# Peptides against a protein of PDB entry 3KDP: the designs that were tried, part 235

Target 1, 230 residues: chain A of PDB entry 3KDP
Amino acid sequence: PFLIFIIANIPLPLGTVTILCIDLGTDMVPAISLAYEQAESDIMKRQPRNPKTDKLVNEQLISMAYGQIGMIQALGGFFTYFVILAENGFLPIHLLGLRVNWDDRWINDVEDSYGQQWTYEQRKIVEFTCHTPFFVTIVVVQWADLVICKTRRNSVFQQGMKNKILIFGLFEETALAAFLSYCPGMGVALRMYPLKPTWWFCAFPYSLLIFVYDEVRKLIIRRRPGGWVE

## One batch from the design tools (peptide; made by RFdiffusion4, then SolubleMPNN)

Design b2_p30_3_s2 (from b2_p30_3, 24 letters changed)
Fold by OpenDDE base, seed 3:
Structure b2_p30_3_s2 (fold): chain B 230 residues (1-230), chain A 30 residues (1-30)
Amino acid sequence: as target 1 above (230 residues)
Amino acid sequence: SEEEVREALERLRRFLEEARRRREELLKEL
């Protein structure tokens, strides 16, 4: 997200404080859950034939899988961002390079894609309106990620939701998202304006995409043990 | 108001502290 912001010079899709809340708040319980399940799965695995090389290859493959999931997550967030800005008159093409004029408090006549002029205050309201849906999109996509990462080779349906830590993590993330989205004062404190309930559903296609992607990946691993997809 | 923001941040802090406590309790049961 931050790299796209720098390269495209678009209005900031997600506030720094919100990013910190994701990284420190929402990702911590998932990381512990994943570390625990990885330890359980490694106990069940036969010792690698070559502990040094097989461990390194496994760590690289896991890192690539997380990188791919992170890319899908970012795409979901940006999709939500572009939809909201488009609904407010700013088409994606018009946002390219707009950051300089967008952030200038002395420019009160920034035109949208339809020729409507926007004051600095109006632009900031729209910017902050994007922060909450972007965050919620990340959380909803993380639900899928958490469910997926529970099993390295087995389908989610085989292990079930027996991991109490995973269930707790999902609850905590959802509760945090609801708190940040609807608690009075969060709009001023975190620049996260209240979210319409309908926007929670915008992330579901991406969560489904991640779920399908991982089930396909796991299916390939099961059918081709020792393949590059492991 | 700044007061509403402060109260909201205090609520968030309490929520995170409670969540941390519950996590620690769950980890002790494991």
Scores: peptide ipSAE 0.025, ipTM 0.565, DockQ to the pose 0.684
Fold by OpenDDE base, seed 4:
Structure b2_p30_3_s2 (fold): chain B 230 residues (1-230), chain A 30 residues (1-30)
Amino acid sequence: as target 1 above (230 residues)
Amino acid sequence: SEEEVREALERLRRFLEEARRRREELLKEL
């Protein structure tokens, strides 16, 4: 997210606190899921013909899949960011290169896509209004990861313990997201303004996209056993 | 208010500490 902020010169979509919450909170679920998939693959591939190469290939594929899921999550966050800014008069095209003027406290007449002038304070309120929804979008998209993990064919018993950790991680993230979104003072302390409940639903298309992506991936793996996607 | 912010930060800290503890407990059960 921060790289896109620098490259596109857009207003900051995700605050430092939300980045820390993602790094400390949300990255745990993918990491646990990755460790689970690796352990599951190690259990299922008890007889890899070549243990070193087959393990490495599987680790690479799992890593690639999680990298792609992470990219979809980031896209979901950015989508929510762009929707909020568009609803406030800033179309995505207008945001490109706007950062310099956006962050200048002496410029109080930054025009939106409709010619409305925004003060520095008003711009920062809108910017900070995006931080919470971006984070919440990532959390909601991660719910799809739980569904993906639950739909794996491995024995319900082995999934049970690891699913408890995943469920706990998702619960923790969701509770943290709710806390940051609705606790008084978070807007001032963390630059995270309260979120309308409707914004939780903005992430659902991306959760569905991840689900579809994983089902398609699984379908490809099933149809081409031993292919490059395994 | 600064007090509300401080209280919110303390609540957040407690939440994170409790979550961390529960995570560590769950990891020990694994």
Scores: peptide ipSAE 0.022, ipTM 0.520, DockQ to the pose 0.607
Fold by OpenDDE base, seed 2:
Structure b2_p30_3_s2 (fold): chain B 230 residues (1-230), chain A 30 residues (1-30)
Amino acid sequence: as target 1 above (230 residues)
Amino acid sequence: SEEEVREALERLRRFLEEARRRREELLKEL
């Protein structure tokens, strides 16, 4: 997410406090869940015959979890960000390089894609309106990720939701998202304005896409052991 | 107001601390 922000020089999609809430609140529960679920995973049921292969498998799981899944989360968040900005008159192409003028307090006539002029205050309201949906999108996508990461080879339908830590993690993330989105004062304190309930549904197609993608991936791994997808 | 921001940050801190405690309790039960 930060790399796209720096490279594209677009308005900041996520505030520093929100980032800290993701890193400390949302990402830590999955990591702990995965560390304790190692015993239920198809990996730990194999007697450690070779510590190098087990380490490589763990590194591959971590790299897949943080690499591919993190990219899809970022894409989902940015999609939501671009949709909100587009609905407010800023098309994605127009946002490229706009950050310098966007963050300047003395420029009160920044034009949108339709020629409407935006004051600094109005721009910051739109920016802060994007923070909450971006965060919620990440949380909703992480629901799918947590469920998916439980097993390497088994379908979610086969393994089920047996881990209490996973269920608690999902609940904690959802409760945190609801708290940050709807608690009075969060708009001022965290630069996260209240989210309309309709925006929760914008992330669901991406969560479904990740779920389908991983189920297909696991199906391929089961049918072709030793393939390039392993 | 600075007071509203402080109160909101304190609420967030308490929420995160409670979530952490509950997580630690669940980890002890496992």
Scores: peptide ipSAE 0.014, ipTM 0.333, DockQ to the pose 0.503
Fold by OpenDDE base, seed 1:
Structure b2_p30_3_s2 (fold): chain B 230 residues (1-230), chain A 30 residues (1-30)
Amino acid sequence: as target 1 above (230 residues)
Amino acid sequence: SEEEVREALERLRRFLEEARRRREELLKEL
């Protein structure tokens, strides 16, 4: 997200505080759940024939899968950001290069895509209104990630939701998202303004996309054991 | 203050409703 912000010179889609909440709050329990599942899978797997090579391959596969999932998460966040700004009169094309004028406190006549002039205060409120939905989108997409990570090789439909740690992680992320979105004072303290419940639904297509992507990947792995997609 | 932010949000809401109406009018003229 931050790299796209720099390259495209768009208004900041995700605030520093929101980034910290993601890195410290939402990613911690998923990471712990993944570490426990790796430990359980390593205990149940027959001794690797070559521990060094098999460990390296597994680490590379996890890194690649996490990188791909992270890209889909970022796309989901940016989609939500662009939808919110478009609903407020700023089409995606108009946002390109707008950052300099957007962040200038002395420019109170920044035009949207429809010729409406926006004051600095109004622009910053819209910017901060995007932070909460972006965060919530990441959390909702992470639901799919957690469910996917539970099954390295089997379909989610085969293994079910038996892992208590996974359920706890999903609950904690959702509770944090609800707290940041709806607790009084969070708009002032964290610059995360209240989220309309309808914005939670903007993330669901991306959660579904990740789920479908992983099921297709697993289906390919099952049909071609030893293929390059492993 | 929380009250200042609430008032700012209400001002923004009114602004957005007006902008939405203008958008709808412009779309009817297109």
Scores: peptide ipSAE 0.022, ipTM 0.467, DockQ to the pose 0.037; fails the geometry check

Design b2_p30_3_s3 (from b2_p30_3, 25 letters changed)
Fold by OpenDDE base, seed 5:
Order: structure tokens, then sequence, then C-alpha cells
Structure b2_p30_3_s3 (fold): chain B 230 residues (1-230), chain A 30 residues (1-30)
């Protein structure tokens, strides 16, 4: 998210504080839950292969999968960001290169896509209004990510939701998202203004996309054992 | 480890407090 902010020169979609809340609040418990995951039943039944080569391949495949999932998460967040800004009069094309004027406190007449002028204060309110939805979008997408992380080769439907720690992680991240979104003073403390409950549903297509992506990936792995997608 | 998590949470809290203070200063300057 921060790299796209720099490259596209758009208003900051997600603040540093919210990033830290994701990393420490929402991602940490899931990461711990993964450490306590029981080995996938099919992995334990396989004959020992060369431990040096197989470990390296598995680590690379895991890294690639997480990288791709992370990109989908970011896309979901940016989608929500662009929708909110568009609803406030800033179309995505208009946001390109707008950062310099957006962040300038002395410019109080930044025009939106419809010619409406926005003061610095108004712009910052809109910017901060985007932080919460972006964060919530990441959390909602992480629901799918957490569910798919439980399995590497088997379908989620086959292995089921037996990891109580993972389930706890889902509730914890959701509770944190609700707290940060609706607790009084979070707008002042964290630059996260209250989110309309309807925006929680904006991320659902991306959660579904991650789920479908992982199921397809696992299906390919099952059909082509030893492929680069493992 | 639990200790590392607690330390990370402490650092996060300190960071958030500093960020809040900086924000309040910026708002006062506005």
Amino acid sequence: as target 1 above (230 residues)
Amino acid sequence: SKKEIEEALKKLKEFLEKAKEEREKLLEEL
C-alpha cells in the first residue's frame, strides 16, 4: 500500500498506525496459529524425500502464495479506498498526482472531479475516512486467508475448521476491527473515523477471490504433483 | 514468544501515544 502511495502520488490510503495495527494486532495471532497447525494429513503419510531440497521448495512455494494473497488483499483495500473517494467526488483518475496539492495545508481549493473545492481540513477528513475501511477490508480478506492457510494441499472443506487457535484469531481480528472502527476517540487517536457497517461487505468479493484462488491452486497441486505451483 | 509479543505491544502503545501527541500538535497548529 505504501509503495503504491509513493508511485501513484495518491492520498495516503492507509496510515502507518493502521499498518502497525494490522501487523501486530491482526496478523500476529494468525501467524502464531499457523505455528500450532497440525501437519496436513497427506504430508505425514508421504515417504520422506530429500529434506534439503524439499524444504527449500516448500518455503519458496509458501512465500509465493503469501505474496500473491497479499497482493489480492492490497487490491481489495485499494478498491474500497477508491470507491469511498469516488463517492466523495474524487474519481480514481483524478487522484493520480494529487498528493502534492492534497497534503499542502495552504491549498484550500483543491477541486474534485466535479469541480467542488475542498479545504485542507475537509480533504484530511476524507483521507482519514478511508483508513478505517481500508483496514476493515484487509481484516475481512484475512478471514479467507486464515481459513486457506490451514491447508496446503487439501481443500478447506476436507480438513475442516479444527484449529481452535485459528478460529480465535478470526474473532480477535474482527473484534479489533470493530473496536478501531466504532470506539469513540479512534478518529482522533488513530485517524480512523467510524465506518458505516455496509462497508464491511465491500471486501467480501475479494475474500471469495482468495478462497477460489487457493482452492484452484490446491486443485492444480493435487492434479499435478511435483509442479511448480506446490 | 509471549514476552516478545508483550514487548511489541508496549512499543506499539508508545508509538501510538507519540503519534497522538504529534497529531494533537498538528491540529493545534491548524
Scores: peptide ipSAE 0.000, ipTM 0.260, DockQ to the pose 0.025
Fold by OpenDDE base, seed 1:
Structure b2_p30_3_s3 (fold): chain B 230 residues (1-230), chain A 30 residues (1-30)
Amino acid sequence: as target 1 above (230 residues)
Amino acid sequence: SKKEIEEALKKLKEFLEKAKEEREKLLEEL
């Protein structure tokens, strides 16, 4: 996300505090859940296969899955960011290269896509209003990730939500997202302004996309055991 | 390990409590 911000010179979609909340708050439980499942799968796969080769393949698969999931999460966050800015008069095309003027406190007449002038303070409020939805979008997408991670090869429909750690992780992430989004003073303290409940639904298409993607991946793995997708 | 999960959850709770305290301080200053 930060690389796209630098390359596109758009207003900052995700603040430093939100990045820290993602890294420390949201990614920790998924990482632990995945580590636990990896350990459980390694215990179950204790057939005398060459432990070096199987470990390397598993590490590559996990790395690729994380990379792909992370890209979908970022896309979901950016989608929410662009929707909010568009609703406030800033179309995505207009945001390209706008950062320099956006961040200049002495420019109080930055025009949106409709010719409306925005003060520095108004722009920063809109920017910080995007931070919370971006974070929430990542959390909602991570719900799908947690559900997906629970099953390496089996469909979510086959194993159900019996993993207490997974359920706990979902509740913790949701509670954190709700706290950061609705707790008074978070706009001042964390630059995370309160989010309309409707914005939680903006992430659902991406959560569904991840879910479908993983189910398709698992279906391919089940149909072609030993394929390059494994 | 289950222990690592518990430690991570403890760290998360401590982080949230600190964030809550900082929020309360900022609200008192407003």
Scores: peptide ipSAE 0.005, ipTM 0.283, DockQ to the pose 0.033; fails the geometry check
Fold by OpenDDE base, seed 2:
Structure b2_p30_3_s3 (fold): chain B 230 residues (1-230), chain A 30 residues (1-30)
Amino acid sequence: as target 1 above (230 residues)
Amino acid sequence: SKKEIEEALKKLKEFLEKAKEEREKLLEEL
């Protein structure tokens, strides 16, 4: 999903550190969760279900689910990014291809969608203003993902350990988000300016979208077992 | 100080990059 930044040539919506925090935090918890699922599945499947076929199907299902959720998370972050930039005069269409001029320190007259000229410093301020809300949007969307995963797992696997790891990961990501958003100096250090509380609400529609998506997916799986949506 | 924060961030980035590489290796072994 971060390849969209390169493909669309838009201003960078996330700092490198926040991207790394998302990539490490968001992917490590699922990976650990998968590793524990396999271990718990291997412990629970001591009865002669063919452990290889069931493991492969479960790994594929989880990988696809997390991949799809990751895409929705990225879309949520991008939405928040586009909303913030639009409020600052940069419409989404105008941002396409703007990155080269946006990142050029020598260009101090980059026009917004309304013909207002932006200095390099002003552009970087608005870019950095987007980093924190984008990151927080991902964290809020991850709350929904973890709740969905918890409800799915409780219905299918009764796996208590994964829920603890997921809850711990949520807490860690939320604590990290709070730290990066509100710790003094993070605006200078991480290029993450303090988040206005109003921007937390921009993530909620996407959290809802993930819930709706997962419920629809579950409904389709229930109605058509063995479909491509599994 | 700004310098101390920049140095701490550099260390954090290096740590995160190493952690990412280790994770990718672990995922390849899985």
Scores: peptide ipSAE 0.000, ipTM 0.284, DockQ to the pose 0.082
Fold by OpenDDE base, seed 4:
Structure b2_p30_3_s3 (fold): chain B 230 residues (1-230), chain A 30 residues (1-30)
Amino acid sequence: as target 1 above (230 residues)
Amino acid sequence: SKKEIEEALKKLKEFLEKAKEEREKLLEEL
């Protein structure tokens, strides 16, 4: 997300605290949940032919899948960001290169895509309005990620939701998102303004995409055991 | 390699966190 912010020179889509919450909350809980996961029924049933090489290959495959999922998560966040800015008059194309003027407190006449002038304060309000939905989008996408991570080969529908730690992680992330989104003072303290409940649904297409991606991946693994996707 | 991608992503996340902290500090000073 931040690389896109720098490269595209767009207004900052996500606050620092929200990134910290993502890193500490959304990455650690999945990692812990995976560590305490009851070994997937297929992992437990297959004696590793070579524990060192098979573990390394598995770790590599998991990491690649997480990298791809992470890209989908970032795309989901940016989609939400662009939708909010577009609803406030800033089309995505107009945001390219706008950061310099956007962040300049002495420029109070930054024009949106429709010629409306925005003061520095108004721009910052809109920017901070984007932070909460971006964060919430990531959390909602992380629900899908957490659910899919519990299985390597088995469908989510086959494995079920038996991992209590995973479920706890989902609730923790959701509670954190709700707290940051709706607790009074978060707009001032964390630069996260309250979120309309409708914005929670903006992430669902990306969550679905992650589920579809993972199910397709798992299907390929099941049909082609020993393939490069495993 | 996957490991290199993960390390790059980790470094990127760390960089993003630091940049965000700096931005928050700057915003608090504003």
Scores: peptide ipSAE 0.000, ipTM 0.247, DockQ to the pose 0.020; fails the geometry check

Design b2_p30_3_s4 (from b2_p30_3, 25 letters changed)
Fold by OpenDDE base, seed 4:
Formats: structure tokens, C-alpha cells, sequence
Structure b2_p30_3_s4 (fold): chain B 230 residues (1-230), chain A 30 residues (1-30)
């Protein structure tokens, strides 16, 4: 998200503190869950014929999977961001390069895609209105990721404790999202304005896309065992 | 108000601490 923000020069879609909350709060539990899943898989697997290579491959596979999931997650967040801005009169194409003027407090006549002028304060309200839905979208997408991880490995269903960590992570993320979205003062403290409950559903299409992607991936793996998608 | 922000942050810290403790407990149970 931050890289796209810099490259595209768009208004900041997510606050730095919120990003930290994602990295430290939401991503940590899934990472731990996967680490334990790997450790148990490695314990259950006969000693790797080459421990160094197999460990490296496993770490790479995890990193790649998380990287891909993270990309889809980011796309979901950005979609929500663009939808909100579009609803407020800023079409995605208009946002490109707008950051400089957007963040300039001395410019009070930034035009939207329809020629409406926005004051600095109004722009910041819209910007901060995007932060909470962006974060929530990430959390909702993470639900899908967690469910996918659960469904991919039949071993997770067999190992009740891994499921507990995963479920805990899901609840923790949801609770954190609710806290950040609805706790008084978060609008000022974290630049996260209160979220309309309807915005929780904005991420569902992306969650569905993730499921479709995963099913397609599984289908490809089934049709081409040992392929590059594995 | 600044006080409201502080209270919110304290609540967040408490939440995160509790979550951490619960996670640690879950890890210990594994």
C-alpha cells in the first residue's frame, strides 16, 4: 500500500499506525499459525532428506504464499479506497498525481472529478474516512485467507490446536477491527473515522475472488501435479 | 479530547496485552 501511495502519488489510503497494527496484530497470528503448521508438518514428515534444502523450500513456499495473499489483500484494500473516493467524487484516474495538491493545506479548491472544490479539511475527512474501511477490508480478506489455509491442509482439521490458533487469530483481528473502527477517539488518534457497518461487506467480493483463485489454483495443481503453481 | 485519545490508546494497549497473553497461553498449550 505504501509503495503504491508513493508511486501513484495518491492520497494516503491507510495510516502508518494502522499499517503497524496490521503488521503486528493481524499478520502475526497467521504467521505463527503457519509456522506451527510447518513445524508440525515437518515433525510428521520423515526427516527431510536434505534438511537445509527442504527447510529453504518450505520457507520460500510460505513466503510466496504470504506474498501472494498479501498482494490480493492490498488489492482489496485499494478497491475499497477507490470506491469510497469515487463515491465522494474522486474517480481513480483523477487521484493519480493529486497527492501534492491534496496534502497542501494552502490549497482549498482542489477539484474532484465533477468540478466540486474541496477544502483541505474536507479532503482530510475523506482521506481519513478511507482508512477504516481499508483496514476492515484487509481484515475481511484475511478471514478468507485463514479459511483457505484451513481448507488447503487437511492436517489442520485433524490438528485441533492449530485450528485454535487460527480461530483465535480470526477473532483477534475482528475484535481489533471493531475496536479501531468504533472506539471513540480513534478518528483523531489513528486517523480512522467510524465505519458504517455496510462497509464490512465491501470486502466480500474480494474474499470471494480469493476463494475462486484458490479453487482455480487447486484445480491446476490437481490437473498438473508437480507444476510451478504448487 | 486529548484525554479521550489517551483513554482509547490505553484501551488499545490493554487489548493488545490481553491478546498477547492469550496467544502465549495458546502457544504454551501446543
Amino acid sequence: as target 1 above (230 residues)
Amino acid sequence: SEEDIKEALEKLEEFLREAKEKLEKLIEEL
Scores: peptide ipSAE 0.023, ipTM 0.611, DockQ to the pose 0.648
Fold by OpenDDE base, seed 1:
Structure b2_p30_3_s4 (fold): chain B 230 residues (1-230), chain A 30 residues (1-30)
Amino acid sequence: as target 1 above (230 residues)
Amino acid sequence: SEEDIKEALEKLEEFLREAKEKLEKLIEEL
């Protein structure tokens, strides 16, 4: 997210504090859950194959999966960001290169895509209004990720949601997202203004996309054992 | 209590502020 912000010179879609909340709050429990599930799956199913090659392949697969999922998460967050800004009069094309004027406190007449002038304060309110939905979008997409990562080769439909740690992780992420989104003072403290409940649903298409992508990937792996997708 | 939540939030804010400052320093060093 931060790299795209620098490259595109758009208004900051996600605040540093929000990034920290994602990295420290939302990713830790999922990562622990995944580590436990991997340990359980490795203990139960591995006949002593060559531990070096199988470990390397697994690490590479995990790294690629996390990279792809992270990219889809970022896309979901940016989609939500662009929708909110568009609803406030800033079309995506207009946001390109706008950062310099957007962040200038002395410019109080930044025009939106419709010619409306925005004060610095108004712009910052809109910017901070985007932080919460971006965060929530990431959390909702992480729901799908957690469910997906539970099963490397089996369909989610086959294993179900029996892992208590996974369920706890999902609950914690959701609770944190709700807390940050709706707790009084978060707008001042974290620059996360309250989110309309409807914005939680904006992430659902991306969660579904990740789910479908993973099910298709698993289907390909099951049909072609030893393919490049393994 | 609402006060306890407020105090917890203030502590969280302080923690996050410190973490933010550390992260900003790290970003500036990059």
Scores: peptide ipSAE 0.011, ipTM 0.296, DockQ to the pose 0.060
Fold by OpenDDE base, seed 5:
Structure b2_p30_3_s4 (fold): chain B 230 residues (1-230), chain A 30 residues (1-30)
Amino acid sequence: as target 1 above (230 residues)
Amino acid sequence: SEEDIKEALEKLEEFLREAKEKLEKLIEEL
């Protein structure tokens, strides 16, 4: 998100504090769950024929898959960000290069896509209104990520939701998201203004996309053992 | 590139506009 912010010169979609909350809060239980399930799944597999080469290839494929999921998460967050800004009069194209004027405290007449002028205070309210739904979008997409990470080759439908750590992780990240989104004072402390409950559903298509992506990947792996998509 | 980002944002804007129009029609039908 921060790299896109610099390259496109758009208003900051996600604050640094919110990023830290994701990395230290919402991602911690998922990471532990993944580590446990990977270890369990590897124990159930036959020993690799060549431990040195097969382990390295598997680690690279895992890293690539997580990178792709992370990109889908970011796309979901940006989608939500652009929808909210568009609802407030700022169309995506209009945001390009707007950062300089957006962040200038002395410019109180920044025009939206419809010619409405926005004060600095109004712009910052809109910006901070985008931080919460971006974060919530990441959490909702992480639901799918947590579910798919349970298995490498098997469908979620085949293994089910038996991992108590995974279930706990889903509740924990959701509770954290609700706390950060609705607790009084979070707008001032974290620049996360309260979110309308309807915005929680904005991320669902991306969660579904991740789920479908992983199911297709697993299907390919099952049909072509030893393929490069593992 | 900046041009690629611009093109992507144009496509997104078009998508959002179409989605909004469809949603408005659905709301009117309810």
Scores: peptide ipSAE 0.005, ipTM 0.198, DockQ to the pose 0.015
Fold by OpenDDE base, seed 2:
Structure b2_p30_3_s4 (fold): chain B 230 residues (1-230), chain A 30 residues (1-30)
Amino acid sequence: as target 1 above (230 residues)
Amino acid sequence: SEEDIKEALEKLEEFLREAKEKLEKLIEEL
């Protein structure tokens, strides 16, 4: 997200503190859950497979999955960001290169896509209005990630939600998202203004995309063991 | 206000602490 922000020179879609909350708060529980599931899977798979080769394949699969999933999460967040900005008069094409003027406190006549002039304060309100739904979008997409990462080869439907840590992680992320979205003072403290409940649903298509992607990947792995998708 | 920011951050810290404690308990039960 931050790299795209720099490259595209668009207004910041997510605050630095919120990014830290995602990286340290929401990713920590998944990482712990995966570590315990690996340990549990390794206990169950104690038939003498070469632990070095299986570990390497698993690390590559996890790394690729997290990298691809992270890109889809970012795309979901940016989609929500662009939708909100478009609803406020800023079309995606108009946002390209706008950051310099957007962040300048002395420019109070930044035009939107329709020629409406926005003061610095008004622009920052819109920006901060985007932070919360961007974060919530990432959390909702992470629901899919947590459920998907639980299963290496089996469908999510086969393994079920047996991992208590994973379930707790889902609740924790959701509760944190709700807290950051609706707790008074977060708009000033974290640059996260309250979110309309309808914006939670903007992430669902991307969560579904991740589920479909992973299920298709797992189906390919199951049908073609040793393929490049592994 | 600065007081509202402080209160919000204190509430966030409390939430995170409680979540951590619950997670630790769950780990101990596994």
Scores: peptide ipSAE 0.023, ipTM 0.570, DockQ to the pose 0.689

